# Peptides against a protein of PDB entry 3J47, part 46

Target 1, 121 residues: chain A of PDB entry 3J47
Amino acid sequence: IRLTNQLKSLKGLQSKLKDVVEYLDKVINKELPINHTILGKLQDVFNLLPNLGTPDDDEIDVENHDRINISNNLQKALTVKTNDELMVIYISNLVRSIIAFDDLIENKIQNKKIQEQRVKD
Target 2, 26 residues: chain B of PDB entry 3J47
Amino acid sequence: NAQYHLLVKQGDGLLTKLQKYGAAVR

## One batch from the design tools (peptide; made by RFdiffusion4, then SolubleMPNN)

Design b2_p15_6_s2 (from b2_p15_6, 9 letters changed)
Fold by OpenDDE base, seed 4:
Structure b2_p15_6_s2 (fold): chain B 121 residues (1-121), chain C 26 residues (1-26), chain A 15 residues (1-15)
Amino acid sequence: as target 1 above (121 residues)
Amino acid sequence: as target 2 above (26 residues)
Amino acid sequence: MEKLLEEMEKLRKLI
């Protein structure tokens, strides 16, 4: 149950991330008018991102091209880090499920040995 | 990418071992 | 995170 819920949540996150990328690509290609509601939701996602370093107040003009690349690189790095963290949690739960299954196998083998011993006595 | 695929392959290898153990206990 | 990777590697040596 927990593993299936985490996998479903991860698939839901992956689908949402894909929809955001596909929307951003369509906006970049000028194929769609900027939907202000989607832009607002993207802005809410950006506001939930840990502060992309506010450059300290003191230079108006000329660095907007490098800021967009740094912001996109940091968001991409955070998305990759979050995906890696979710993957490590998934693998850890998989390993825990393997151990619990191994213990169940060992208990079943012990119970079978106890039954075979009781049939020989 | 390559490390991710290696981790996934290792997880699949463990799952395959687990399936073999589960089949040997049935 | 690093401790969890180390525990997973210990488990991989035990299986």
Scores: peptide ipSAE 0.320, ipTM 0.872, DockQ to the pose 0.056
Fold by OpenDDE base, seed 1:
Structure b2_p15_6_s2 (fold): chain B 121 residues (1-121), chain C 26 residues (1-26), chain A 15 residues (1-15)
Amino acid sequence: as target 1 above (121 residues)
Amino acid sequence: as target 2 above (26 residues)
Amino acid sequence: MEKLLEEMEKLRKLI
């Protein structure tokens, strides 16, 4: 029962991780707006991933240890890749926010200049 | 890591400069 | 990556 539940939880985690990657790809492709709440939760999950790789000290046969180490290294590499993708998204949003704020400031300066001209006439 | 932190720090510096400019126009 | 760095540099020159 316990082992079957762990396998089910691991499959659930793998499915959720795939859904996250697909969401990130849609956000990169501009098909979906960036949800900061989802991004923050993903970042929290990735910050907790180093702690998900502590095997409780249950005797894993040496032949499974190499496959598990390769899987953990692949999962760590995928985590680093996803962190780099999240970084690109964060910077892209920062740049977009800065451009939008610059345009808002310029519009405000122009409106103020028009108002000052109308008071002089 | 180091290039990332540099790029984030540059973005934060730019955002701070933009916030000061927005406050001066207000 | 490269396009985003170029946009950040354009923005740094504008402000």
Scores: peptide ipSAE 0.345, ipTM 0.874, DockQ to the pose 0.053
Fold by OpenDDE base, seed 3:
Structure b2_p15_6_s2 (fold): chain B 121 residues (1-121), chain C 26 residues (1-26), chain A 15 residues (1-15)
Amino acid sequence: as target 1 above (121 residues)
Amino acid sequence: as target 2 above (26 residues)
Amino acid sequence: MEKLLEEMEKLRKLI
């Protein structure tokens, strides 16, 4: 249940991020006018993210490229850490499911043996 | 990546053994 | 990391 909800929430976030990228691409291509309300909500999302350096369009200095690389490395490190944690939880659930199925199979074998003995008596 | 794929492959192998055992007990 | 290695070891013993 908890893992399924986290995976569903992550898939929902991924879909929303894709819709945002597609919107930004259409705005960059001048196919759509800039919607200030969407831009404000995007700014709120970026302010909640730990320093995804949006280059403010007014300083292309070499220092911003290193900050963007550090931010991308931090985002990548957080993504890798989260993927590793989800992988551990997935394995633990797989192992628990396997043990529970093994016990179920053994119980079914025992029940068959008891029935076969009762039919012989 | 490589360790993840190895672990998934091992899990799939165990699941396949368990499915065969469950079918033999039916 | 350590908990992942322990769970991988548990899975290896079941296989």
Scores: peptide ipSAE 0.361, ipTM 0.873, DockQ to the pose 0.056; fails the geometry check
Fold by OpenDDE base, seed 5:
Structure b2_p15_6_s2 (fold): chain B 121 residues (1-121), chain C 26 residues (1-26), chain A 15 residues (1-15)
Amino acid sequence: as target 1 above (121 residues)
Amino acid sequence: as target 2 above (26 residues)
Amino acid sequence: MEKLLEEMEKLRKLI
């Protein structure tokens, strides 16, 4: 029961994650208008990521173009790293779910063999 | 990127085998 | 990464 619910939840999460990726690809390709509500929820997820570098908005002078590019490159590198870490966690949970399901199958086979032996005695 | 897609395809292949095995034991 | 690859390979031999 617990494992079946975990597998169902993981499959549901995988489907939702795929739907989010497909939606993002359609938005990048300008096939769909940017839904501000979905973008806001994604922005909330990114705002829950440790804010690595908002310099406080106090000094206007003309050198900010290189700092914005470095900040965007760091944020991009952190986003890629976070996506890779989330993927590793996802695969690790998938593997753990598969091992636990294999053990359940083997336990079912053994229980069936024990029942077949008890019917022959 | 390419290694990512390979890992995902391998995971999906294992999940499919596991589903077939679970159906054969039921 | 390497430990995860090794676990997936163990799993692939078990199935």
Scores: peptide ipSAE 0.328, ipTM 0.862, DockQ to the pose 0.067

Design b2_p15_6_s3 (from b2_p15_6, 8 letters changed)
Fold by OpenDDE base, seed 2:
Order: sequence, then C-alpha cells, then structure tokens
Structure b2_p15_6_s3 (fold): chain B 121 residues (1-121), chain C 26 residues (1-26), chain A 15 residues (1-15)
Amino acid sequence: as target 1 above (121 residues)
Amino acid sequence: as target 2 above (26 residues)
Amino acid sequence: MEELEKEMQELRQKI
C-alpha cells in the first residue's frame, strides 16, 4: 500500500512535469499565448528551488548574461542530482518492501507448518 | 537512463512474483 | 506448496 502510493505520486509528478514542459515548448514556439497565472506559479516553483546563484553580495559588476547561464546550468545539475537521489531512495524502499514481504510470507508458512503438526499429534 | 529502466523492470518482475506468492499463501 | 517453495527459492537467488 505505502509503496504503491509513492509510485502513483511519482508517476503523477512526472505527468505534471511533462505537461509543464509541453506547455513551455508551445509558448516558446508562439503556438499558445502566455498564461501569466501559470507563468507566475512556475516562477514561484523556480524561486522555491534553492537559488543556486546568489553570489555573496560582494560581486556587483560582471555580466548578468553569463551568470544567468551558469545559474541555469547549476540549477539543471542540482535538479538531475535531486532526481537521482529520489530515484535511489525509491529503489531502496522498493527492495526493503520486497524483503520485508518475503520474510512475512516465510513466517506465515512456518506458522502454518507448526499448526498442521499440532493437528496431527 | 538504460540502467535505470533495467533496474525498474527487474523490480517490477520481483514485485509480480511476490504478488503471486502472496496470493498462493492466502 | 512445493511449487511455491521453489518460486521463493528462485526469488531469493535473484536478490
């Protein structure tokens, strides 16, 4: 039950992320008008992503354009890292759930064998 | 990507076997 | 019963 709910939640998140990417691609291609409300919520999600690119307030003067590209690359690298970590945690929980269920089945078989012996004596 | 898809496919195969076993013990 | 024990052993060999 818990593991199936986690898998369902992860699939739901993946579908929503795909819908967001498809929407952004249609906006970039000028096929759809920019919905400012969706863009605002997306901007809030990107602002809740750790701002990996607050330079400590001591470098006020070198090229905002190169900093935006470096920040985007760092944000992408950390998004990939976070996705890989969540994936490893998911697999680890899957394997632990499989082992715990195997042990529970073995315990049920042993208990059934003990009951069948007690009925034959 | 390919290694991950293989690992997910192995996990689904184990889960399916485990479900069959859990149904046969009931 | 015996088929189930065999499937469990095959599962343990894959882990």
Scores: peptide ipSAE 0.251, ipTM 0.842, DockQ to the pose 0.125
Fold by OpenDDE base, seed 3:
Structure b2_p15_6_s3 (fold): chain B 121 residues (1-121), chain C 26 residues (1-26), chain A 15 residues (1-15)
Amino acid sequence: as target 1 above (121 residues)
Amino acid sequence: as target 2 above (26 residues)
Amino acid sequence: MEELEKEMQELRQKI
């Protein structure tokens, strides 16, 4: 039963991670706006991952120290990967905001040049 | 960690330049 | 105007 639940959780995590990567690729390609609700749900899934990987605090058998280290290393690797994904989303938003502001400034410069030409005629 | 902080500092530097440019166009 | 166009080009080179 425990091993089957761990495999089901791992498969569920792998599927969600694939869906997040596909969503990230669509956001990078500017095909979709960033949905803050998806980001919040992703953060909630990661805040729940410690609770799925902690054996109940009531069975400290000293023989599990290697399994705890492997679980902590996997959780740390997943947390790093998620932090990198969140960082890519943040940078993509920052770059998009910079481009939108650059376009707004160029439009203002062009409008000012058109007004200065109309005052000289 | 260090690469993350470098990337965040680079983003903040771009945002500050953007704000200065927006103030010069107003 | 020219300084603003230069800053815009420097921004485009950093993206």
Scores: peptide ipSAE 0.231, ipTM 0.847, DockQ to the pose 0.067
Fold by OpenDDE base, seed 5:
Structure b2_p15_6_s3 (fold): chain B 121 residues (1-121), chain C 26 residues (1-26), chain A 15 residues (1-15)
Amino acid sequence: as target 1 above (121 residues)
Amino acid sequence: as target 2 above (26 residues)
Amino acid sequence: MEELEKEMQELRQKI
């Protein structure tokens, strides 16, 4: 039962990761705004990933060790991929925040110049 | 890992500056 | 205001 639930959760995570990649591609292409709810759910899944890898220490038969190593390697590879995707989201948000702020500063500088010109006339 | 943490730290430093200036612009 | 313009220029050089 536990292994089937882990496999189902892993498949669900893989599907969500694919949906996040597809969403990121749309965000990079400026087709959609960032959905903070998807990001929050991805972070929650990431925080639960360490808990998915602890078998309680009852009955490690030697045939399960290779499957556990493959599962741990896949989980590690998915963790690295998820971290890289989170990094791209973070950078994309940072760049958008910087651009929006640059535009705000420029607008303020222009408004100040217009006010200074009106005081000289 | 180390490069990622450095990039995140640089971004957080930039965001903190951005927030301080956004507050001074109000 | 001058410090803000300077930091904006430093930011533009860092992107």
Scores: peptide ipSAE 0.247, ipTM 0.847, DockQ to the pose 0.078
Fold by OpenDDE base, seed 4:
Structure b2_p15_6_s3 (fold): chain B 121 residues (1-121), chain C 26 residues (1-26), chain A 15 residues (1-15)
Amino acid sequence: as target 1 above (121 residues)
Amino acid sequence: as target 2 above (26 residues)
Amino acid sequence: MEELEKEMQELRQKI
């Protein structure tokens, strides 16, 4: 029962990660705005990822060591993949912030030119 | 990892330029 | 102002 629930949770995470990637591709393509709620949920998933890098607590069995190492490597690989996705979100936000700021500056330059013209007339 | 840090560093450089530009337009 | 316009133009070339 616990293992099936973990596998179901992992499949749910994988599906959600796929949805986030697809969302990110749409954001990169400028088709959609960045959803801060998806980012927050992804960050929460990271904070809830057990730090499976410390072997502190209990009981040797050589058959579990390979399964635990595979689980830890999979979780580490998922953590790396999700860090890469968070970076793509960060860059997409950065690019959007740059565009919005370029537009703000252009608008401010235009407004200044209009004011300078109105003072000369 | 290295390409990641390069891309983040380029983004931070753009953000810093953007902040300077915003401060000079203020 | 001129340095700012130049930095904006460099920013536009990087996007």
Scores: peptide ipSAE 0.255, ipTM 0.850, DockQ to the pose 0.071

Design b2_p15_6_s4 (from b2_p15_6, 10 letters changed)
Fold by OpenDDE base, seed 3:
Structure b2_p15_6_s4 (fold): chain B 121 residues (1-121), chain C 26 residues (1-26), chain A 15 residues (1-15)
Amino acid sequence: as target 1 above (121 residues)
Amino acid sequence: as target 2 above (26 residues)
Amino acid sequence: MQKLLEEMEKLRKLV
């Protein structure tokens, strides 16, 4: 349940991020006018994210390249850590499913033996 | 990546054995 | 059963 909800939330976030990228691409291509209300909500989302160095278009300084590399490394490290945690939970659920199926198989074998004994009496 | 693929491959091997046992009990 | 537990324990040591 918890993993399925986290995966669903992550897929929902990924879909929204894709819609944002597609919107930004259409704005860059001048196919759509800039909607300031959408841009403001995007800025709020970016301010809630740990500094994913979007260079504010006004400071092309060499100091931003090192900060962008550090932020990209932090994002990558957080993504790797989250992927490893999800992997451990996936394996734990696989293992639990395997045990539950082994117990179900054993119970079915026992029930079949009991029925075969009752037909011989 | 390589450790993840090895782990998934081992899980699939266990699942395949379990499916064979489940079919033998039907 | 035992062989399945051993394979699960090997899987657990790989994580």
Scores: peptide ipSAE 0.369, ipTM 0.878, DockQ to the pose 0.091
Fold by OpenDDE base, seed 2:
Structure b2_p15_6_s4 (fold): chain B 121 residues (1-121), chain C 26 residues (1-26), chain A 15 residues (1-15)
Amino acid sequence: as target 1 above (121 residues)
Amino acid sequence: as target 2 above (26 residues)
Amino acid sequence: MQKLLEEMEKLRKLV
């Protein structure tokens, strides 16, 4: 149950993130007008993301380029962590499906043996 | 990336064997 | 059963 809910939530997040990327690509390509309400909500989501590039307030002297590089490195680390978590969830569901199928086969074999005994009596 | 594809391929191989076993018990 | 458990254990060692 917990793993299935996590997978469902993560698939839902992935779909929404894809829809956001596709929207942004259409806006960049000038295929769609900029919707300021969607852009505001995206800005709120980005502001709620753990600040991918605040070094603690003690590094005020890092050039904007180094802040962007640190941001990209943290974004990459979060992407790798998310991919690893997805993989663990996938494997866990695969293993669960295998166990459930083995149990189903065993139950079917037992039921067949019980029927064969009842035909001999 | 390559390790992920290898792991998925091994999982699919296991599912295929399990499906063959389930068909042989039917 | 036993071959399936061995294959699941191989999968677990890859994780």
Scores: peptide ipSAE 0.372, ipTM 0.878, DockQ to the pose 0.096
Fold by OpenDDE base, seed 1:
Structure b2_p15_6_s4 (fold): chain B 121 residues (1-121), chain C 26 residues (1-26), chain A 15 residues (1-15)
Amino acid sequence: as target 1 above (121 residues)
Amino acid sequence: as target 2 above (26 residues)
Amino acid sequence: MQKLLEEMEKLRKLV
């Protein structure tokens, strides 16, 4: 029950993330008008992503083009890392559920053998 | 990507074997 | 049982 609910929640999250990407692609391609409410919620999601980069205040004029590329590469690396971590957690929970089910089956077999022995005595 | 799909397929195969075993013990 | 445990342990080593 608990694992099935987590898997359902993860599939639901994956579907919603896909819908968000497809929406962003349509907005970038100018096929749809920008919905400010969706954009605000997306900004909130991006602001809840760990802010990797308070540069401590130290001066120097380095061209705004390189900073945007570094930020995009860092955000991509974080998205990949988070996806890999969620994947490892999912597999680990699957394996734990399989072990717990095997132990439950073995306990049921042992309990049946004990009951059958008590009926023969 | 390909290694992940292979690992997921192996997990699903193991889960299916475990479900069959659970049904045989019932 | 033993083959299932070995398959689970292989899965744990691949993660």
Scores: peptide ipSAE 0.357, ipTM 0.871, DockQ to the pose 0.110
Fold by OpenDDE base, seed 5:
Structure b2_p15_6_s4 (fold): chain B 121 residues (1-121), chain C 26 residues (1-26), chain A 15 residues (1-15)
Amino acid sequence: as target 1 above (121 residues)
Amino acid sequence: as target 2 above (26 residues)
Amino acid sequence: MQKLLEEMEKLRKLV
């Protein structure tokens, strides 16, 4: 039950994340007008992500391109790390489901043997 | 990427063996 | 059982 609910929640999150990416791609391609309400909610999601990269506000002018590339590389590295962590959790849950299913099969075999003994006595 | 696909294929192979074993015990 | 445990241990070494 708990594992099925976690898998359902993860699949639901993956679908919603895909819908957000597809929406952002359509906005970047100018196929859809920029919806400020959706951008505000996306900004709230990004603000809830640990801000790994506010250097303190001191000094104006002339390096915005390298900081954006470093921030994008860090965010990409964090996304890869998060995907790897989610993968490890998924496999660990699959392995637990395998063990639980093997135990259920063994319990059924034992119950069948006990019934066959009771019919011979 | 290649290690991920190998791991997923191994998991699917185990699930398929378990499903066959569970059907043979029923 | 034993072959399943060996396959699970191979998965555990890959994670």
Scores: peptide ipSAE 0.345, ipTM 0.870, DockQ to the pose 0.099

Design b2_p15_7_s1 (from b2_p15_7, 9 letters changed)
Fold by OpenDDE base, seed 4:
Parts: structure tokens; sequence; C-alpha cells
Structure b2_p15_7_s1 (fold): chain B 121 residues (1-121), chain C 26 residues (1-26), chain A 15 residues (1-15)
């Protein structure tokens, strides 16, 4: 039961990660804004990953050894995918920061121009 | 991991350049 | 603006 629940959870996480990756790709392509809720969920998954590899799985029946190995492999795979998604998130945040900074610069330039015009008048 | 760190480093570099540009415009 | 564009391009290359 516990292993089955873990596998189900992993499958669920994998599906969610896939959805996040797809979403992030859309964000990178500027098709959609970043969804903070998805990012939060991804972070939660990442924080739970260390707990998925705990040796408590070793106390479960030898018959589940293959399932445990599969689970661990899936966890590792999910970790890798999560890392990739986190990279995409990071890049997206950087892009947003750059855009915000650009807008700030433009606003300052405009304000300076307005001030210069006021001084000339 | 190495690719991630490289990407992060590049992003930080770009951010730094952007900050310098912003300071120069001010 | 041009400098910012270059930074964005560099970021895109990094991605």
Amino acid sequence: as target 1 above (121 residues)
Amino acid sequence: as target 2 above (26 residues)
Amino acid sequence: SEALKKLLEALALAA
C-alpha cells in the first residue's frame, strides 16, 4: 500500500512536472505569464523529493524491491526534471527582471526629458 | 547541475550588465 | 535600449 501510494504520488508529480514544463515553455515563448501557484507547487515537490528516497522503503517486502528500485529511479528522474524546470523558472525570472529594469530605465529617461523640457521653458 | 550553474552565471552576468547600463543612463 | 536588447539576446542564448 505505501509503495503504491508513493508510486501514485510520483506519477502525479511527474504529470504535474510535465504540465509545469509545458507552462514554462509557454512562458519562455511569452505566450503566458508565469503562474506563481505552479512554481510554488514545484518547489513543494522539490522539498518532498529528499523524503521519497528514505530507507524506510527497504523494510518493505523483497517482492517490492523492483518497485522500490523503480520508485527510486523515478524519483531521481523527477529530481532531474525538477532541476530543469527550476532552471527554466530562474531564466524566466531573470527575463522578467530585465524587462522590469528596462521599463524603469525608460521611465527615468522620460522623466529626465520632461524635467529638461521644463527647465528650457 | 553544471549546465544549471553555467546558466545561472550567465544570467547573473547579464543582470550585472543591465545594472551598469541603468546606472549609466541615470 | 540597444544595450538592454543585447542583454536579452545574451540571456536567450544562455537559455
Scores: peptide ipSAE 0.417, ipTM 0.886, DockQ to the pose 0.099; fails the geometry check
Fold by OpenDDE base, seed 2:
Structure b2_p15_7_s1 (fold): chain B 121 residues (1-121), chain C 26 residues (1-26), chain A 15 residues (1-15)
Amino acid sequence: as target 1 above (121 residues)
Amino acid sequence: as target 2 above (26 residues)
Amino acid sequence: SEALKKLLEALALAA
């Protein structure tokens, strides 16, 4: 049961990491606008990652080891939750950018129509 | 996860449409 | 316009 739960958690993390990589690739390829807020929060997550897997070399008593493992699992879960929140923020900002760009395009179309009308006059 | 992927896919689709529209307006 | 409306709807669902 515990190993299965760990494997499931690891698979979940792997899936989330894959999603992040795919997102970053899209940003690098200029398919998506750069969201600095998301990148900043993602960097914060990466800065916390080393703390998730360092076996403390300290002879930690079995009881403390279990607490540390629980804490690490909680931290991992919080990291995943934070990642999900960041992705939601990213998508929201992406949508806002798309809306703004759509408005800009519409404005440009209107300006072109006005210019064409001026040339005809 | 499925809802998230769906949302991402929708966003990508909209972005693609917007890019095409932007290219057509230029 | 319709695409914008769909985007707004998607945003509303995400919020």
Scores: peptide ipSAE 0.394, ipTM 0.880, DockQ to the pose 0.091
Fold by OpenDDE base, seed 5:
Structure b2_p15_7_s1 (fold): chain B 121 residues (1-121), chain C 26 residues (1-26), chain A 15 residues (1-15)
Amino acid sequence: as target 1 above (121 residues)
Amino acid sequence: as target 2 above (26 residues)
Amino acid sequence: SEALKKLLEALALAA
């Protein structure tokens, strides 16, 4: 059961990482906003990660304990990697929003200047 | 974690400045 | 215009 859950989590995480990378590429290319479905699936994976470390098996084999620790370290590393990717997505979206607002503000300023000049003439 | 929070804080700061500028232009 | 320039500079520093 534990190994199956770990494999399922790894597969889910791998799939999500791929989706995040694809989304980041689209964000870099200014093609799409945040895909809420991808973010939702990623959050689901993160919410399931704590469950992967729960010792459901009462058999204290020392070898299983070491494997669990290695798995937990890998899960933590993958969580950090995913968080970093999400951070990049967040920053990219924030930058895009800032650029869009900056352009909007500049356009409004230009329009006001043109109107003021027309009134003075 | 600390670097992430720092980057988020910087982004929020820029957004706030942009909002203030937008309000001043309106 | 100056405020917009400052915002652009701040964005450039953050990038």
Scores: peptide ipSAE 0.381, ipTM 0.880, DockQ to the pose 0.093
Fold by OpenDDE base, seed 3:
Structure b2_p15_7_s1 (fold): chain B 121 residues (1-121), chain C 26 residues (1-26), chain A 15 residues (1-15)
Amino acid sequence: as target 1 above (121 residues)
Amino acid sequence: as target 2 above (26 residues)
Amino acid sequence: SEALKKLLEALALAA
């Protein structure tokens, strides 16, 4: 029973991982727009993944070392790209909030000036 | 990375200033 | 307004 449940959970994880890869391929091919919610979840997954591709200095054949280095560089590049995209989104939201707040302040100042003029008249 | 962090800090500073102005106008 | 312009410029550089 316990072993069967672990195997079922692992199969479920594998299926979900496959779905993520298929989604990423569609985004790379520009078939789907970038979804921010999915990007956030992917970042969480990458942050939870322990050092994918610190090659343990074990005597692995030169061809495997190059493939591992390319995979590590690709993973690092993808992580940097994802972090940059999230940062742009964060800054964009921050700027929108600042603009909205500035407009609110200006509206309040104008309303106060109108009230002061009405009291003087 | 450092430039991005600087940009974020500048944004936070602007938000803080706007909050102070909003409180003063109230 | 100047602060907003600087923020917009920073956003443009980040994009």
Scores: peptide ipSAE 0.388, ipTM 0.878, DockQ to the pose 0.066

Design b2_p15_7_s2 (from b2_p15_7, 10 letters changed)
Fold by OpenDDE base, seed 1:
Structure b2_p15_7_s2 (fold): chain B 121 residues (1-121), chain C 26 residues (1-26), chain A 15 residues (1-15)
Amino acid sequence: as target 1 above (121 residues)
Amino acid sequence: as target 2 above (26 residues)
Amino acid sequence: SEALKKLLESLALAS
């Protein structure tokens, strides 16, 4: 039962990770805005990932050690992949923030110019 | 990891400068 | 404006 739940959780995580990758690709392509809730959940998953690698004290058969190492390597690879994804999201948010500030500044400059023109008239 | 931290640090620096600029324009 | 341009340039270099 526990292994089946772990496998189901892992499949769920894999599916979620795939969805996140697909979402990230859409965000990179500027098709969708960044969802902070998804990012926060992804970060939470990452913070929980080290705890997923703690085998509970039940009989770890030696054959599982290679699978655990492969799983840990996959988990590390997934961690690196998600870090890269988070980095891309962070950069994308930063770029969007900069664009928004640029627009704000341009609006402020225009408003100031309009006010100065009104005072001269 | 180090490259990621460097990139994040650079981004944070830019964000801080952006915030300062936004505050100066207000 | 120049400060923003520098920020954008620094961001472009960081990306």
Scores: peptide ipSAE 0.417, ipTM 0.885, DockQ to the pose 0.089
Fold by OpenDDE base, seed 2:
Structure b2_p15_7_s2 (fold): chain B 121 residues (1-121), chain C 26 residues (1-26), chain A 15 residues (1-15)
Amino acid sequence: as target 1 above (121 residues)
Amino acid sequence: as target 2 above (26 residues)
Amino acid sequence: SEALKKLLESLALAS
C-alpha cells in the first residue's frame, strides 16, 4: 500500500514535470512569449527542490519517514499550487498581449483612415 | 485544471483570430 | 471584441 502510494505520487510529479518541460519547450521554440514571472517562480521551485532529495543523513528513524512523507505531500501541494499560479500568470499575460495587439490593430486602422483622408484632401 | 485548459484554448483561439485580423489590416 | 470580453470574464472568474 505505501509503495503504491509513493509510485502514484511519483507518477503525478512526473506528469507535472512533463507539463513544465512542455511549457518550457514551447517558450524556447517561441511558440509562447517568455514570461519572466513564470520563469522566476519555476526557479524558486527548483531552489526548493534540493531540500527534498538528499537522503544523505544516515539516521533512518521511523519517525522521520512520516515527516518525509508529509514533506513530500507538502512539496506536491506546493508544486501544484505553483503550477496553478504559473498558469494563471501565463493566461493573464496572454490576455494582456491580446489586448495590446487589439489596441495596436485599432491604432493602425485609425492611422490608415487618417492617411486616406489626407490623400482625399 | 480543466477550466484553465479551456481558458487557454479560448485565448489561443482569440489570438489566432487577432493575428488573422492583423494580417488582413496590413 | 466580444471574444476578448469573454476571455476577460473567464479570467476574472478564475481569479
Scores: peptide ipSAE 0.398, ipTM 0.878, DockQ to the pose 0.077
Fold by OpenDDE base, seed 3:
Structure b2_p15_7_s2 (fold): chain B 121 residues (1-121), chain C 26 residues (1-26), chain A 15 residues (1-15)
Amino acid sequence: as target 1 above (121 residues)
Amino acid sequence: as target 2 above (26 residues)
Amino acid sequence: SEALKKLLESLALAS
């Protein structure tokens, strides 16, 4: 029972990873626009992934070590790029919220001035 | 990274000031 | 207003 549940969970994870790869390929090919919600979830997944680059010190050929280092550097570069994109989105949303709030305050001030003029007339 | 964190901090400071002003205008 | 303008400029540079 316990081993069967672990195997089922691992198969579910593998299927989800395949779906993510297919989605990323469509985004790279410009077939779909970048979805920010999916990018946020992908970042969470990458942050939860333990450093896939701790090779246990067993004798893995120099070619595999270079490929693992290149893969780790690429994964780090992709993580940094994704983090920068999310920061830009966060700042843009913050600025939009500030503009909307400023407009709301100005509208309230104008409404108050109109009410004060009506009371004086 | 440090410049982005500074920008976020400035944005949060402005948002806080706007919130205080909005509360005072109410 | 000036702080908002600076934030917009910084966002434009980051985009």
Scores: peptide ipSAE 0.397, ipTM 0.879, DockQ to the pose 0.064
Fold by OpenDDE base, seed 5:
Structure b2_p15_7_s2 (fold): chain B 121 residues (1-121), chain C 26 residues (1-26), chain A 15 residues (1-15)
Amino acid sequence: as target 1 above (121 residues)
Amino acid sequence: as target 2 above (26 residues)
Amino acid sequence: SEALKKLLESLALAS
């Protein structure tokens, strides 16, 4: 049961990571807004990943211990990779927000200058 | 983790500066 | 405008 759940979670994580990469590419290309649903599902997977590593106290044969360590290392590597991708998404969103806010501020400044000029005339 | 937190902190700092600028323009 | 430029520069450095 545990190995099947780990494999299912790993496959789910891999699929979600692929979706995040595809989304990031679309975001970089300005084709689509952030899919909050994908990010939420990814966060849920990460929040559940620590719970998948809890050893049930059943007699783990020595051969299973090495596979668990390899699985944990892979999970850590995937977690790091996903954290990096989430970071890139976060920065990209911040940059977009800053650009949008910059344009808004510039438009506001221009409108104020036009109003001040109209009052002086 | 530490690099992630550092980058998030930098992003938050930029957002704060942007908010201050927006308030000064108002 | 200068404050905005500084923000963009800081963002570019953080990116």
Scores: peptide ipSAE 0.400, ipTM 0.880, DockQ to the pose 0.096; fails the geometry check

